# Designs tried in a protein design run: peptides against a protein of PDB entry 9GMZ. Part 163

Target 1, 343 residues: chain A of PDB entry 9GMZ
Amino acid sequence: TGFPLELLTRPATERLAYFENYTVAHPRLKEVYEILMRTIAEPAGASFIFVYGASGVGKTTLRLRVEQKLTELALPKLESDRARVPVVGIEAIAPESRYFNWKEYYTRALITLEEPLIDHKFDYGVRGISRDNFGKINVESKVVAPALRRALENALIHRHPDVFFVDEAQHFGKVASGYKLQDQLDCLKSLANMTGILHCLLGTYELLTFRNLSGQLSRRSVDIHFRRYCADSPEDVQAFKSVLLTFQQHLPLAETPNLVDHWEYFYERTLGCIGTLKDWLKRVLSDALDREATTITLKDLQKRALSVAQCQKMFKEIQEGERQLSETEADVQNLRSALGLGA

## One batch from the design tools (peptide; made by RFdiffusion4, then SolubleMPNN)

Design b2_p19_1_s2 (from b2_p19_1, 8 letters changed)
Fold by OpenDDE base, seed 5:
Structure b2_p19_1_s2 (fold): chain B 343 residues (1-343), chain A 19 residues (1-19)
Amino acid sequence: as target 1 above (343 residues)
Amino acid sequence: SAEFQKILEEAAKPVEPLK
């Protein structure tokens, strides 16, 4: 099964959009998706889910697919409960300043939670929060962060989403001198507890630092490791080759490029991260479509590859995260052994 | 969606080595 052949007669924009919207359901994505969906359905008293993994592993793709699925599952109930929002997802932004901007975070969350298509307008009871003629939330510059927090708490209670997603959540760790990362986590914990809404934080291995700082969060959190494919695992190498074959079949070009024979080069420049692979192929496809090319060559791939220096930096960050997890697993095993619980 | 499930099932098929 490949791309629809009719795309070969379509504009370059439609051909690119097809590939952009195409998601390869690779084994690690499927596994993490199933765990995340189960945990959202049955949180078992958890207030937080941490999804961590390498940059470019596919966390944003995971989030968007879960958001889509939760929306689809909620549709029958939304007919009777027009106030409900099934899911809310935001991206945490890296502050320009040394401080995490809570005002910006609450504003983005409110804007996302209160899309214009929601029939039931909620009064936030906060002066300077209004809806425009299109139903979009407008927040006046005079509105302070504590007022925005109260508005978000009320909106989350009223809309009652099954989960609140925060992508790039490692940005909560960007705290200025004198603030503790613990205080940011306690703020998020308070928001989750006050609203009763499950929070899912997606991010890099820097999220492990957050997890380890709060023993109280650890009791009410579920951890999900989104692993990359490892070249030392035959099963992971086979899965990575399978992903390359699938992308090869779904590139809307007249001649199917041979990606699989170059799997080692693809692995070297992606570190087994499928999001990085997809983004690379998107850039190469865009260049090929701009040239009206019939296929993709190794030279086209080389032109858009990450540099060796970029890959070395990314690999060092991955190795540090994987090391911290391995140490944590060993510590758990040592604790179990010391407690007389069988290994 | 049934489409995403189909994509999941198709990606789980063992890739026959290109002969």
Scores: peptide ipSAE 0.019, ipTM 0.544, DockQ to the pose 0.089
Fold by OpenDDE base, seed 3:
Structure b2_p19_1_s2 (fold): chain B 343 residues (1-343), chain A 19 residues (1-19)
Amino acid sequence: as target 1 above (343 residues)
Amino acid sequence: SAEFQKILEEAAKPVEPLK
């Protein structure tokens, strides 16, 4: 089934919004979704979930789908418990300064927890945190990070989400000169322990450094590798072609473009990352809609493709992450063999 | 949505090799 044909008579904004909201349910997304949902339902004493993978693999799409599903599952309970928030999701911002801004993080988390639609007013016990007449949280500039942390701890305890998502979590690794990445992890660990809320950190392979630095977090964490599709795997190539076919059918254009015949070019410029593919097609679709074009061409694709230099940089970052994981898997296998545990 | 679950189930089907 393709896009609704009625979209061809709709404004360019509605046609673009359809494609933006459309999610291809590819095998790796399904696998990681099922593992993540199971882990959230049965954390087994875990305080952290790490979801790591290439930039543009689809981690944000995964997060949004899990948030939607957790909200749907919570609806019957939310009718009785109006204070509860089923899930909280934030994106960690890259600091303008060389240092992670905890004040900004806590402020954004509080604003996200306290959506204006929640009738139940909570007193944070912190001066300079208020709600406006629309129920929006306002944080005065004078409020310091330790006070915002206490407010967030109290809000998380009161709202009791099943999980707290932090997207782009590699930005916690941006520490000041003289600060250790471990201190940032200890801060997050303390927040999870004080609130009893499961934290899910989504990010690039830079999150592997978090795992290696804190042997105490590793005992209380679940790791989920969101893999890209690899061109050396016939199954992965077939899955990638299937995704192209699905996107081809869901581009709201009068003439269906042939994307599948160009699969190698799509693979070269996305490295098997479906998020990167979707973002590329979104840019090309936007250009086509602006021109009132009936279809997209190879020239339209080339105009919005990542440069070879960008792809080479991204590929080096992926290879380093995949190498570190492969070494870790080999070390585990060697340890098992040395313990007399079968492979 | 039930639609997303259907898409997940359809995407999990082995795509017939393009002949």
Scores: peptide ipSAE 0.012, ipTM 0.418, DockQ to the pose 0.084
Fold by OpenDDE base, seed 2:
Structure b2_p19_1_s2 (fold): chain B 343 residues (1-343), chain A 19 residues (1-19)
Amino acid sequence: as target 1 above (343 residues)
Amino acid sequence: SAEFQKILEEAAKPVEPLK
């Protein structure tokens, strides 16, 4: 089914908001969603889930859909357990300094855990953490990172989320000169172990560095590769064309644009990343609505496309990540062969 | 939402080949 035709009589802001909120349930998103939901339900002693893939593949969309679903599934239980939060999701910030700001991370996590609508106010046992009249947490500047960590540990234990999401988690890899990335991983591992809360780190292929640094993390982690669509796979090309057709039907314009006939151009400028595609179409739709245009043209697409130089840079980053994964798979096969286990 | 599950199910349907 296409967009609601009533949107054509609505303001441009409402038409744009419809498309922004619209999610195409493409095969790779569905696959990763099912694996992630199953892993959250049955972690089998895992403390971490790593979800890695290209920038713009749709990791944030995946997170938001899992957060929504976990919230929906928890609603019947929240009536009996008013202290529980079903899921926590934060985005890791790129440090302005050469080191990850743990104080900011713990503060943001605490603020996200304390929705104003939670009737049961928890005492953090930390001086300088207060709530305003709306129940929002305020953290005084004097509160140090170790105290914020203890407050977060206590809050996670008390609220007992099914999972703690950290988006853009490659930013944990930004350590000052002389500090080890291992120390950041040990901090996260300690937080997960002390709270008993499953952590899901979503990020770019830079997360593969976290997998390689600790053979102990590998025993307690589940890895999920969120792949892009590849032009060398007929099935992936068909799935990508299907996504274009779906977006074509859900652009709230008077005349349906023909996106599918331009699939190669869309692939060239997105590298098979559906998030990149959606963001491109959103920019083009915004421009079309501002002009009161009836449709989108190839010229409108070209105006908002990523440059060839940007695509070449992104493609090199993708190829390096895909290479590192293929080497790891080969190492597993070599290990099996060396153990006398069949391939 | 029930709508997202429907979207998942609809998007899993093979798109009819463009005639």
Scores: peptide ipSAE 0.011, ipTM 0.432, DockQ to the pose 0.098
Fold by OpenDDE base, seed 4:
Structure b2_p19_1_s2 (fold): chain B 343 residues (1-343), chain A 19 residues (1-19)
Amino acid sequence: as target 1 above (343 residues)
Amino acid sequence: SAEFQKILEEAAKPVEPLK
């Protein structure tokens, strides 16, 4: 079934919000969702989950859907334990400086853990952390990173989420030396160990650098590759066309645009990344709604497309990440063969 | 995997939104 036809009589804002909130259950998203949900339910002594894939593959959509499902599954327990938060998700910000801002990270994590709507208020035992009249956490500038860490550890223990999500986690790696990156990984590992909370780091293929730096993290981590669709796979091309068909049915326009006939152009400008596709279609839909247009044209698509130069840059970054994974898989197979473990 | 193939076949249909 397509979009609710009643949306055609609704304001542009409601029509756009419908499409924004619409999530296509495409094969790669479903696969990664099932693996991630299973791993969260049965971490088997893992302290970390790494979810890596191309920029715009849909990692944030995956996170939000897992957060929603974990919240739904926790509802019966939340009635009895009002202190519990089922899941916490933050986005890591790229540091303005050459150093990762741990103070900012801990502050944002605390703010996210302590939503104003949480009935049971917790005392962090840290001076300079307060609540405003709306229950929002305020952290004074004088509060130092070690104090914020202790506050976060206490909050995570008290709220006991099933998982702590960090989106755009490749930003932890943006430090001037490999030694500083190891110290950051040891800091994250210590936080996970001290709280007993499973951490899920979502990011680009730059997260593979974290896997290689800590042989101790690798023993306590689960890796999940969120793959894009590849044009050299007939099955992936068919899945990508099916996603286009679904999106064209869920664009709240009077005339259904034919996106499927332009699948090669959509593939060229998204590299098989469904998040990039959705964001593109959202921009084009917004422009169409602002003009009270009945449909989307190729000219409307072209106005909001990524440039060929942008796509070429993104494709090189993807190919390098996919190559590193393929080499790792080959190394594992070579190791197994050398150990006399059959294929 | 056979399970992944089944997911691909299911995705060949207009997919319901992940609720």
Scores: peptide ipSAE 0.006, ipTM 0.415, DockQ to the pose 0.082

Design b2_p19_1_s3 (from b2_p19_1, 10 letters changed)
Fold by OpenDDE base, seed 1:
Structure b2_p19_1_s3 (fold): chain B 343 residues (1-343), chain A 19 residues (1-19)
Amino acid sequence: as target 1 above (343 residues)
Amino acid sequence: SAEFQAILERASQPVEPLQ
């Protein structure tokens, strides 16, 4: 079934919001969702989950769907345990400086964890952290990063989420000159160990640098590769065409555009990344609604497409990430062969 | 917060099964 036809009589803002909120359940998203949900339910002593993949593959959509599901599953328990938060999700900010801002990270995590609707007020034991009359956390500028860390540790222990999500986690790799990337990872490990809370880091292939830094992470981390669709796979091409078919049915326009006939152009400008595709279609839909257009054309698509130069840059970054993973898989196969475990 | 209410409203909306 397509979009509700009643949307055609609704304001452009409601039509756009419908498409923005619409999520296509494509095969790679379903697969990674199931793996992630299972891993959260049964972490088997893991302290970390790494979810890595191309920019625009749909990692944020995955996070939001998992957060929604974990919240839904926890609702019956939250009636009895009003102190509990089922899940916490934050986005790591790209630092303006050459170093990751831990103070800002801890502040944002604490604010996100301590929703005003949580009945049980928690004393963080830190001067300069307070709740306003609306229950919102206020952090004074004088509060230092180590104090905010202790406050967050205490809050995580008290609220006991099933998982702590950090989106755009590659930004932890932004370290000042003379500092080690290992120190950032050790800070995260310490937070996970001190709280007993499972951490899920979602990011680009730059997140693989964290995986390579510590062979000891292998026992305490689960890796999930969120793959793009590849044009060299007939199954992936068919899945990508199916996503285009679904999107064309859910664009709230009077005339259904034929996106599937242009699948190669969509693939060229998205590299098989469904998030990139959705964001492109959102921009094109917004332009069409502003013009009161009945449909979208190839010319409308071209106007909002990523440039060839942008796609070439993104493709090189993807190829490098996929190469690093392929080398790791080959190393595992070589190790198995060397151990006399037949291929 | 309006955001939390929106999260609750989204959580209460039947997740159309990822068809």
Scores: peptide ipSAE 0.009, ipTM 0.383, DockQ to the pose 0.115
Fold by OpenDDE base, seed 4:
Structure b2_p19_1_s3 (fold): chain B 343 residues (1-343), chain A 19 residues (1-19)
Amino acid sequence: as target 1 above (343 residues)
Amino acid sequence: SAEFQAILERASQPVEPLQ
């Protein structure tokens, strides 16, 4: 079934919002979702989950769907425990400075944990943290990072989420020296240990650097690779075409555009990343709706496509990440073979 | 959600030939 036909009589804003809120469930998203949900339910002493993959593969979509499902599953418990938050998700911001801003991170995490609509308000016992008349958390500039950390630890313990998500977590790695990266990992590890809350870090292949730096984190982490679709795999090509067909059916336009016939062009400009594809189609749909167009043309697609130079840069970054993973898998196999463990 | 599962099932279906 395609989009609700009644949307064709609705304002452009509602038509765009429909497509924005629409999620194509594709095989890689399903696989990673199932692994992630199972790992959250049964962490087996893990303190961290790493979800890594190409930029635009759909990690944020994965996070939001897991957050929605964990919230749904928690509803019966939330009726009895009104202080509980089932899940927390933040996006790490790229530091403007050479150093990761922990003060900003803790502030954003506190603001996210303390949704104004939560009935049970907690006092963190930290001077300079207050709530406005709408229940929004305000953090004064004088509050220091160690105090914000203690406030976050108390909030996480009190709210007891099943998982704490950090999207774009590669930004923790943007530190001027390798020594500082270890300090950041030790800080995150300490936060997870002090709160007993499972942390899920989602990011690019730059997260692999985090796994390699902490032999202690590797023992307490689960790794999930969110793969893109590869054009050299017939199954992946078929899955990518299925996604195009689904998007084609869910674009709220009077005339259904033929996206599938242009699958090679879509693949060339998305590198098999479904998030990149969705964002491209959103831009093109917005332009079409602004013109009151009945359909999307190839010219409309070309106007909003990533440049070949951008795609080439992104592809090199993806290939380097995929290579590092393949080397790691080979190293594990070589180690097993050297230990006399069968394949 | 049941909707997300239904989306997953639909995305796992073979691409029907565009007529």
Scores: peptide ipSAE 0.000, ipTM 0.363, DockQ to the pose 0.083
Fold by OpenDDE base, seed 3:
Structure b2_p19_1_s3 (fold): chain B 343 residues (1-343), chain A 19 residues (1-19)
Amino acid sequence: as target 1 above (343 residues)
Amino acid sequence: SAEFQAILERASQPVEPLQ
């Protein structure tokens, strides 16, 4: 099944929006989705879920799909409990300063948690937090981070989401000179403990540094590795080709481009990361729609491809993350063998 | 969406080798 043919008569903006909203369900996305949904339903005393993988593997797509599903599952309960928010998701911003901005984090979390349409006005007990006439939270500049934290703790307790998502969570690692990464983790751990809300941190392989620093977090965390497709695996290559086939069928163009025949070039410039692939195709589609082109050519792809230098940098970061995980897996096997537990 | 579920179900099917 391809895109709706009616899109060919629609404005370029609608055609682009269709492709942006289209999600290819690929084997790794499905696997991680099922593990994540199960872990959210049955956290077994976990306070944290770490979802780590390459940049552009599709972590944001995973988050959005889980948020949608949790919302759908909560609808019957939301009719009776109008104060409940089933899920909250934020993206951690890379601070302009060398320091993680907790004030901004708490403010964004509060704004996201307190939808304007929620009839139940919650009094946070904090001066300088108000709702405007449209129900939007306004935080005055004078409100300090500890007060915003208390407001967020109260809001999370009252709204009781099944999970709190933080995307791009590697940005918590941007600590000042003299602050330890552990102090940031202790702040997050304290927030999770005080609210009783499960936190899911999505990010790059830099999240592995969080796991290594806190042996106490490891006891209360579930790890989910969102793997890329690897060219050395025939199964992964086939899955990647299948994703290309699906994307070519869902590009709202008059002539279906042949992406599959160029799979090696797509792999070279995406490193097996489906999010990177989608973003590339989105850029190329936008250019094609602007020119009223009937199809996408190899030249159009080349114009919007990541440079070889960018791919080499990304690949080094991936290799380091995959190496650290492989070493950890070997250490676990060695520990099991040393304990007389079979491999 | 039911469509995403259908896509997820299709993604679980062994992809026939492109001959």
Scores: peptide ipSAE 0.000, ipTM 0.349, DockQ to the pose 0.087
Fold by OpenDDE base, seed 5:
Structure b2_p19_1_s3 (fold): chain B 343 residues (1-343), chain A 19 residues (1-19)
Amino acid sequence: as target 1 above (343 residues)
Amino acid sequence: SAEFQAILERASQPVEPLQ
């Protein structure tokens, strides 16, 4: 089933918004979604979930869909527990400086956790944290990171979310000279332990460096690999073509473009990453709507494609991540064999 | 990689215009 045909008579802004809000339930997204939802429901003593994969694979889409579902599932309980927040999700910001800004992280987490519409207002006991006339959290510049951490710990305990999401979590790896990535992980581990809140870190394959540094985190973490589609797998190629077919049916244009016949070009410029594909098609759709075009052409696609140089860089980063995972899988098999556990 | 180059070569072939 395609887009609602009534969109063809609607403003360009509504047509674009439809496509922006549309999510293809592709096999890899569904698989990772099911694993993540199960792990959140039954952490089995885990304090961390690591979701890693290529840039543009769709990790942010995964997060948002899980947040929506956890909110939906919590609604009946929120009537009786007005202090509860079912889920909290933030994006870690790339520091402008050579070190991760914990003050900014805690501030963003507090602002996100303490939505204005929450009935139960909590006093953090921290001078310089207040609510405005709209109930929004305001943090004065004088408030120091340790005070913000204590406020966040208290807020997380009081609001008791099922999970705390941090997107772009590889930015925790940006440490100044003399600091260790281990110290950042120990800080997060301490926050998870003090609050009892499950943390889910989503990011690129740079998150694998976090996993390898802490043998203690490995005992309390679940790893989820969000794979891209690979052109060497006939099944993955078929899934990628099926995604293109779905997108072409959901582009709100008068004439359905034939994206599927160009699947190799789409694969070249996305590396099998569906988020990259969606963002590309969104740019092309926006251009088509601005021109009042009836369809999109190969020329329109080429105009908004990533450059070959960008794709080559992204592919090298993917190959390094996939290599590290393959080595880890081989090491696990070797360890099992050495222990006399069958393969 | 040889894989990426092979993908680029295939995708660089003249594709029939989107009808």
Scores: peptide ipSAE 0.020, ipTM 0.607, DockQ to the pose 0.019

